Peptides against a protein of PDB entry 3HUF. Designs and how they scored, part 180

Target 1, 320 residues: chain A of PDB entry 3HUF
Amino acid sequence: MWIIEAEGDILKGKSRILFPGTYIVGRNVSDDSSHIQVISKSISKRHARFTILTPSEKDYFTGGPCEFEVKDLDTKFGTKVNEKVVGQNGDSYKEKDLKIQLGKCPFTINAYWRSMCIQFDNPEMLSQWASNLNLLGIPTGLRDSDATTHFVMNRQAGSSITVGTMYAFLKKTVIIDDSYLQYLSTVKESVIEDASLMPDALECFKNIIKNNDQFPSSPEDCINSLEGFSCAMLNTSSESHHLLELLGLRISTFMSLGDIDKELISKTDFVVLNNAVYDSEKISFPEGIFCLTIEQLWKIIIERNSRELISKEIERLKYA

## One batch from the design tools (peptide; made by RFdiffusion4, then SolubleMPNN)

Design b2_p23_8_s4 (from b2_p23_8, 7 letters changed)
Fold by OpenDDE base, seed 3:
Structure b2_p23_8_s4 (fold): chain B 320 residues (1-320), chain A 23 residues (1-23)
Amino acid sequence: as target 1 above (320 residues)
Amino acid sequence: MEEEKKIKEEEELAKKENEEEKA
């Protein structure tokens, strides 16, 4: 989201979130959803127009800002952004930091991009929330992204957490739920005056972890917890691969169960399979190797003695 | 549409005010 602050109390010492939309900026406007009052004698009554576009799909993957347009309203002394005079027809900016100088005002408005990108695990939830979140200037998507800051967990009562949720947790993404999204949808008016009133997702996340026994207390409890072990997996999911890497596993990939030869078995402690392959092929598993699902692995990983538990299962199958 | 119209009207008003301040 875009946040503006200013020096010299020209924004009354307040920070403000700018959602996608258009704002008239000047000395003689009243702060509302479409106006930004700037207190300086050197600023025109209506000085500039700011327009913030809705996020693009590209912004979800890059963590880039919503496009910020600035237009001078034909003022005597113009408008500058990053020391450059704004063109007569306005200019668009994709920089994460903008120093906006209105006329001869000695104080600048500082606009900065606070990165927030919300990944959804479930397409139905994305479909439900994407429009509202985009209107807050929050990029949304389903696919893994290095720019992802938040991950929406679907609370299905009694369901195991998904691989996406597991990976989001281990990569230190803030896991949120529908309750946080609901809260975000209500805050739009209150944050106009004070950007600090933006709800803290970390509190929601702490509550999710505390109330769900499928999570360890921290990602650090699981990261590299299986260092020194080796696994093999089907080359089916990048998220699954990245998850296993974060556990500290050495990973070998195979294309089919038939590719699991004696050499691979000799170098591999266990095989990780998806549920569909596990259930369909369990009768055809290679002898002498421990095969498990990611969900079964996760149940072991969340235990304090995960290394001992895995070692026991490996031994049980090697010496059976 | 209606918001966009209001914004344009306000921009044109702002330009007039700023032209008067230049004179």
Scores: peptide ipSAE 0.302, ipTM 0.866, DockQ to the pose 0.919
Fold by OpenDDE base, seed 5:
Structure b2_p23_8_s4 (fold): chain B 320 residues (1-320), chain A 23 residues (1-23)
Amino acid sequence: as target 1 above (320 residues)
Amino acid sequence: MEEEKKIKEEEELAKKENEEEKA
């Protein structure tokens, strides 16, 4: 989200979040959803227009800012952004830091981008929330992204957590629920005067983890917990691969169960399958290999003695 | 549409005010 601050109390000593939309900026406007009051005699009554665009799909993958447009309203001394005079028709900016000078005001408005990108675990939740979150200047998506800061888990009561949720946890993404999204949507008016009123997701995350036995106490309990073991996996998802890498596994990939030859068996401790393949092909598993699902592996990994548990299962099936 | 109209009207007012301040 865009946050603005200023020196010399020209913003009344307050930080403000700017959501996507248009703002008239000047000395003689009242702070609201479309106006930014700036307290200086060197600033015109109505000095500039700021327009913040909604996030693009690219912004979800890059964590880049919503586009920031600045137009001078034909003032005597103009407007500058990063010491460059704003053009007559206005200019657009994609820099994460903007130093905005209104006329001859000795104090600048400093705009900075705070990255917030929300990944959803399912398309239904994304469809429900994307429009509202985009209107807050928050990029949203389904796919894994290095820019992802938050992850919305699916609230299906009684189901195992998804691979996406497991991976989000291990990569230290803040896991949130719909209650946080609802709260986030309600702060829009309150943050006009005080950007510090933006809800912290950390408390939501702590509550989710505390109340769900499918999570370990920390990602650090699982990261590299299976170092020294090797697995083979069906090349189905990048998230599954990245999850197994974070566990410290040496990974071999195969395209079909028919590719599991004696050579692969000799190099691997176990085979990781998705549920669909596990359920359909269980009768066709090669002898002498431990096959399990990611969800079964996760149940082992969240235990304090995960290495001992996995070793026992490997041994049991080698001698069966 | 109505918000865009209000913004345009306010931009026109701002230009007029700023022209008067230049004079």
Scores: peptide ipSAE 0.304, ipTM 0.868, DockQ to the pose 0.866
Fold by OpenDDE base, seed 1:
Structure b2_p23_8_s4 (fold): chain B 320 residues (1-320), chain A 23 residues (1-23)
Amino acid sequence: as target 1 above (320 residues)
Amino acid sequence: MEEEKKIKEEEELAKKENEEEKA
């Protein structure tokens, strides 16, 4: 989201969130969803137009800002952004920090990008929320992104957490739910006057973790917890691979169960399978190797004695 | 559509006000 602040109390000492939309900026406008009052004698009654675009798909992957357009409204002294005069037709900016000077005002409006990118685990939830979140200047998607700040967990009562949720937790993404998304949707008007009224996702996250026994107390309890062990996995998802890497595992990949030869078994402590392969092929598992699902592995990892538990299972199957 | 029209009308008003201030 874009946040604006200003020096010299020209914004009345307030920080304001700018959502996607158009704003008339000037001395003689009243603060609302489409107007920004700036208090200075050196600023025109209506001085500039700010237009913030909705996020692009690229912004989801890069964590880049929504495009910020500035147009001078034919003022006597013009408008500058980052010390450059705004062109007659307006200019567009993708920089994360903008210093906006209105006319001869000695104080600048400082616009900065606060990154917030929401990944969804479920396509249906993405379809439900994407439009509303994009109108808040929040890029959304399903795929993993290095720019992801938040992850929406699907609340299915009594279901195991997904691999996406497990990975989001370990990569220290703030896990949120539908209750937080609802809260975000209600604050749009309140944050016009005070950007500090933006709801903190950390409280929602803490409540999710506290109320769900499928989560450890912290990601640090699981990160590198399996250091020194080796696994083989079916080449299924990038998220599954990254999850196993965050556990500190040495990973070998295979394309089919038939590729699990004696050499691979000799170098591998256990095999990680997806649920479909595990359920279909459980009768044909190679002898002398421990096979488990990611969900079964997760149930072991969240235990304080995870290393001992895995070692016991490896030993049990090696001598069976 | 209506919001875009209002914004355009306000931009046109702003230009007139600013032209008068230049004169």
Scores: peptide ipSAE 0.311, ipTM 0.871, DockQ to the pose 0.860
Fold by OpenDDE base, seed 2:
Structure b2_p23_8_s4 (fold): chain B 320 residues (1-320), chain A 23 residues (1-23)
Amino acid sequence: as target 1 above (320 residues)
Amino acid sequence: MEEEKKIKEEEELAKKENEEEKA
């Protein structure tokens, strides 16, 4: 999201979130959803227009800012952004930091981009929330992105957490729920005067982890916990692969159970399967190899003695 | 639509005010 602050008292010492939309900026406007009052005798009554665009799909993957347009309203002394005079038709900016000078005002408005990018675990929740979140200047998507800061888990009572949730946890993404999204939907008015009133997602995350025994105490308890072990997995999802990598596993991939030959078995400690393949093929598993699901693996990994548990299961099948 | 119209009207008012300050 864009945040503005200013030197001196020209913004009344307040930080303000700017959501996507258009703002008239000047001395003689009242602060609201479309106006920014700037207190200086050197600023015109109505001096500039700021326009913030909604996030693009590219912004979801890059964590880049919503485009920031500045137009001077034909003032006597003009407007500058990063010491450059704004063009007669206005200029657009994609820099994360903007120093905006209105006329001869000695104090600048400092605009800075605070990254917030929300990944969803399921398309239904994305469809429900994407529009509202985009209107807050928050990029949203389903696919994994290095720019993701938050992950929305679906609260299904009594269900195991998804692979997406497991991976989001291990990559240190802040896990949030629908209650946090509902809270975000109400903040537009309250944050005009004070950007610090933005709800803290970490409080939501702490509550999720505390109240769910399917999470370890920290990602660090699981990261590289299986270092030195080797697995084979069905080539099903990138998230599953990345999850197993974060556990410190050496990974081989196969396309079908029929591809599990004696050579692969000799190099592999265990095989990771999806639930559908595990349930359908459990009667036809190759001899001498330990097969488990990601969910079964997760249940072992969250235990303090995960390495010992895995070793016992491997030994049980090698000597059977 | 109505908000966009109000913004345009305010921009045109701003230009007139600023032209008067230049003269």
Scores: peptide ipSAE 0.303, ipTM 0.868, DockQ to the pose 0.839

## One batch from the design tools (peptide; made by RFdiffusion4, then SolubleMPNN)

Design b2_p24_1_s1 (from b2_p24_1 with Y6M A8S E15K K16E E20L E22K)
Fold by OpenDDE base, seed 1:
Structure b2_p24_1_s1 (fold): chain B 320 residues (1-320), chain A 24 residues (1-24)
Amino acid sequence: as target 1 above (320 residues)
Amino acid sequence: SLDEEMESLSEEEAKEAKELRKAA
């Protein structure tokens, strides 16, 4: 989201979130969803127009800002952005930091981009929320992205967390739920005067972890917890692979259980399967190898003695 | 004149900047 602040109290000492939309900026406007009052004698009654576009799909992957358009409203002294005069037809900016000078005002409006990118695990929830979140200047998507800051957990009471949720947690992504999204949708007006009124996603995240025994206390409890172990991964998602990497596992990838020969078994501590393969092949598992699902592995990893638990299971099956 | 308007605006700006810096 775009946040504006200003020097010299020209914004009355307040910070403001600018959502996608159009804003008239000037001395003789009242602060609302489409106006930004700036208090200076050097500023025109109606000085500039700011237009913030909705996020693009590219912005979800890059964490780039919503496009920021500035147009001078035919003022005597014009408008500058980053010390450059705004062109007669207006200019568009993709920089994360904008220093906006209105006329000869000795104080500038400082606009900065606070990145927030929300990943969804569920396409139905994405379809439900994407439009509203885009109107907040928040890019959304289903795919993993290095720009992802938040992850929406599907709240199904009594269900196991998904691999996506597990991975988001280990990546230190802020896990949120639908209650947080609802809260975000209500604060749009309140943050006009005070950007600090933006809902704290970290509080939501803490509450999710506290109230769900499927999470360890921190990602650090799980990261590299299985260092030194080796696994074979069969028919799992890219997220599953990355999850296993974050656990510190050495990973070999295979397409079928038939690809696992005696040599590989000798070098592999356990095999990780998706639920479908596990359920279908459980009768035909190779002898002397420990096979488990990611969900079963997760249940072990969240325990304080995860290494001992895995070692016991490996030993049990090698000598069975 | 345009210059007088520019100077008067510059003086008002300088005065405003000084007042705002004193209030901070």
Scores: peptide ipSAE 0.019, ipTM 0.492, DockQ to the pose 0.065
Fold by OpenDDE base, seed 2:
Structure b2_p24_1_s1 (fold): chain B 320 residues (1-320), chain A 24 residues (1-24)
Amino acid sequence: as target 1 above (320 residues)
Amino acid sequence: SLDEEMESLSEEEAKEAKELRKAA
């Protein structure tokens, strides 16, 4: 989100969040959803127009700011951004920090970008919430992104957590649910008036972890917990691969169960399968190798003695 | 102020998210 602040009390000592939209900036406007009052004798009654665009698809992957457009409203002394005069038709900015000078005002409006990117585990939830979140200046998507700050899990009572949720947890992404999104949707109208109404996403996350026994106490309990073990996996998802990497596993990939030869078995401690392949092929698993699902692996990893449990299962099959 | 409280909550969230990422 864009935040503005200013020195010399020209913004009345207030910071302000700017959502996507258009703002008239000047001395003789009243603060509302479309106007920013700036208190200086050097500023025109109506001085500039700020236009913040909705996030682009690229912004989801980069964590870059919503585009910030500045237009001077034909003022006597113009408008500058980062010491450069704004062009007659206006200029657009993608820098994370903007110093906006209105006319000869000795104090600048400082605009800075706070990055927030929300990944969804469920495409239906993305479809439901993306428009509202984009109107808050929040990029949204389904794919893993290094810019992701929050992850939305589907709150189904009694369901196993997904691989996406497991990976988001290990990446130390703030996991949120539908209740947090509902609150964010109300904030657009209320936060202009009361910022205390933003729910703490971390409090939401803490409550999710506390109330669900499928989560370990911390990501650190699981990261590199399987260092020194080797696995083979079907080349099915990037998230599954990255999850296994975060566990400290050496990973070999195969395309089908038929590709699991004696050489691969000799180098592999266990095979990780998706649920569909595990359920269909359980009777035809290669002899002498431990096969499990990611969900079964996760249930072992969240235990305090995860290394001993895995070692015991590997030994059981080597001596069987 | 209202906007400062929202900034503080969101800075706290961003700082906590950044601290969570740094502790990785």
Scores: peptide ipSAE 0.000, ipTM 0.271, DockQ to the pose 0.017; fails the geometry check
Fold by OpenDDE base, seed 3:
Structure b2_p24_1_s1 (fold): chain B 320 residues (1-320), chain A 24 residues (1-24)
Amino acid sequence: as target 1 above (320 residues)
Amino acid sequence: SLDEEMESLSEEEAKEAKELRKAA
């Protein structure tokens, strides 16, 4: 989201969130959803127009800002952004930090981008919330992204957290739920005057972790917890692979259970399977290897003695 | 002109800003 603040009390000492939309900026406008009052004698009654675009699909992957358009409203002294005069037709900016000078005002408006990119665990939740979140200037998507800051956990996902949720947790993404999204939908009017009224996602995250026994105390409890072990997995998802990497595992990939030869077995401590393959092919598992699902692995990893538990299961099958 | 007054006020505000920066 774009946040503006200013020196010299020209914004009354307040920070403001600029959601996607158009704002008239000037001395003689009243603060509302489409106007930003600036208090200086050196600025025009109506000085500039700010236009914040909705997020692009690319912004979800890059964590880039919503496009910020500035137009001078034919003022005598013009408008500058980052010490450059705004062109007659306006200019568009994708920089994360904008220093906006209105005319000869000695104080600048500082606009900065606070990155918030929300990944959803399922397409149904994305479809429900994407439009509203985009209108808040929040990029949304389903795929893993390095720009992802928040992850929406699906509460309807039965008795176990999804692989996506597990991975989001380990990569230190802030896990949120529908309750946080509902809260976000209500704050749009209140944050016009004070950007600090934006709800803290960390509180939601803390509550989720506290109330769900499927989460360890911290990501650090699980990261590299299985260092020194080797696994093989079906080449099914990048998220599953990245999850296993974060556990410190050496990973071999295979396309079918038939590709698991004696050489692979000799170098592999266990095989990670998806639920469908695990359930359908239990009778055809290679002898002498420990096969488990990611969900079964997760249940072991969240235990304090995870290494001992894994070792015990490996030994049980080597001597079987 | 109102514009000249705004220029003079801008110079006064720039002086005030300089004085505030010297007093800080």
Scores: peptide ipSAE 0.018, ipTM 0.498, DockQ to the pose 0.066
Fold by OpenDDE base, seed 5:
Structure b2_p24_1_s1 (fold): chain B 320 residues (1-320), chain A 24 residues (1-24)
Amino acid sequence: as target 1 above (320 residues)
Amino acid sequence: SLDEEMESLSEEEAKEAKELRKAA
C-alpha cells in the first residue's frame, strides 16, 4: 500500500494510506477519500491530483508498487517528484519512494510503498476477495511468489492444512484467514487520517497457530529437520518440491510409480505421494520402500522427535 | 546565504503549519 507522510506538520503530523483512486491535493481541501489537505501558504488551494492505479499481475510477483500518477493542476510553481518537474499531462511513477514537492513548499510529501501481497490457497477464495483487495492496493494471486507477504488459509474446521499452507508457513509468510480479510474491508475510512489503524495481520497469524495443533511453534522447528534423509516424489508440484527442500531432504523425481526401480529404492529412504495417487495405488506399491503422503509426512514433521519417528518407520519397512 | 534563507523560510512555514493545525 502507498503511505504518505511529511515534515513541517504540512500533513498535520499524520501518516495516511492512499488506496487506489484519485485524490485532489491542496491547501483548501478537506481530508476525505478523494482529498488530501496540505497545510502551507506555498501550496495552491488545489495543487495536484494523485491517481493510484489498482495493482497489476506483475506487482504480485515483484512486490512492486501500484502505479502512482501525479498531475499538477496548472499551478504557478508546478509540482516536482524526485526533483523532476511533473509534465503538463502528468507523470506516472513505479518507484517505491517518491518525494513530492508542491510549489515552493520547503517540505516534501514523502510517499513510500509498503509491500503487501496476498496469496490464496484456492481459486474460490481468490475470486471472492481479489476485487476488494485490489481496491485496497493489494496484489493477489494463487501462484507462489517471492513477493508474497501473506497467505490466506481457508477456515474449514477439522480439515487438515493444505500443502500450500504448510509451505507458506515454512517460507515465513504471515498466514491469515477470512476474518482478517473481512476486517481489512472495514478500515478504509478510518485509515484516512491515521495509517497506523491498519489491522495487525501478525495477531491473526499468532491466533491461528495457537488454536491449531497442526502448526509447530515456528518454521525453524521444521526447516532442515530431515537433513540427511532422501526421498523420491512425483514431478507434479513445485510447492511440494520446495516444501521437501525446506525440510532438508535430498529429492529424486520420477514420472510414474513404474519408474520406481530397485536402484531408486536403494538410494531413497521414502517416497512422497499425493493423496490421490496414494489412495489409488497403495496396493501396487513396490516392496521394500516406505510410501507416505505429504500430509502424513507433515504429521511426523510437527513432532519434536520427527527424525526418530521417520527413522523408525523406515527401519520397520526395510526389515518387514 | 541561500541555505540560511531556505532554513528561515522552512521555519516560517513550520510555524505557519503549526498555527493552521491549531486553528483547524
Scores: peptide ipSAE 0.022, ipTM 0.464, DockQ to the pose 0.038

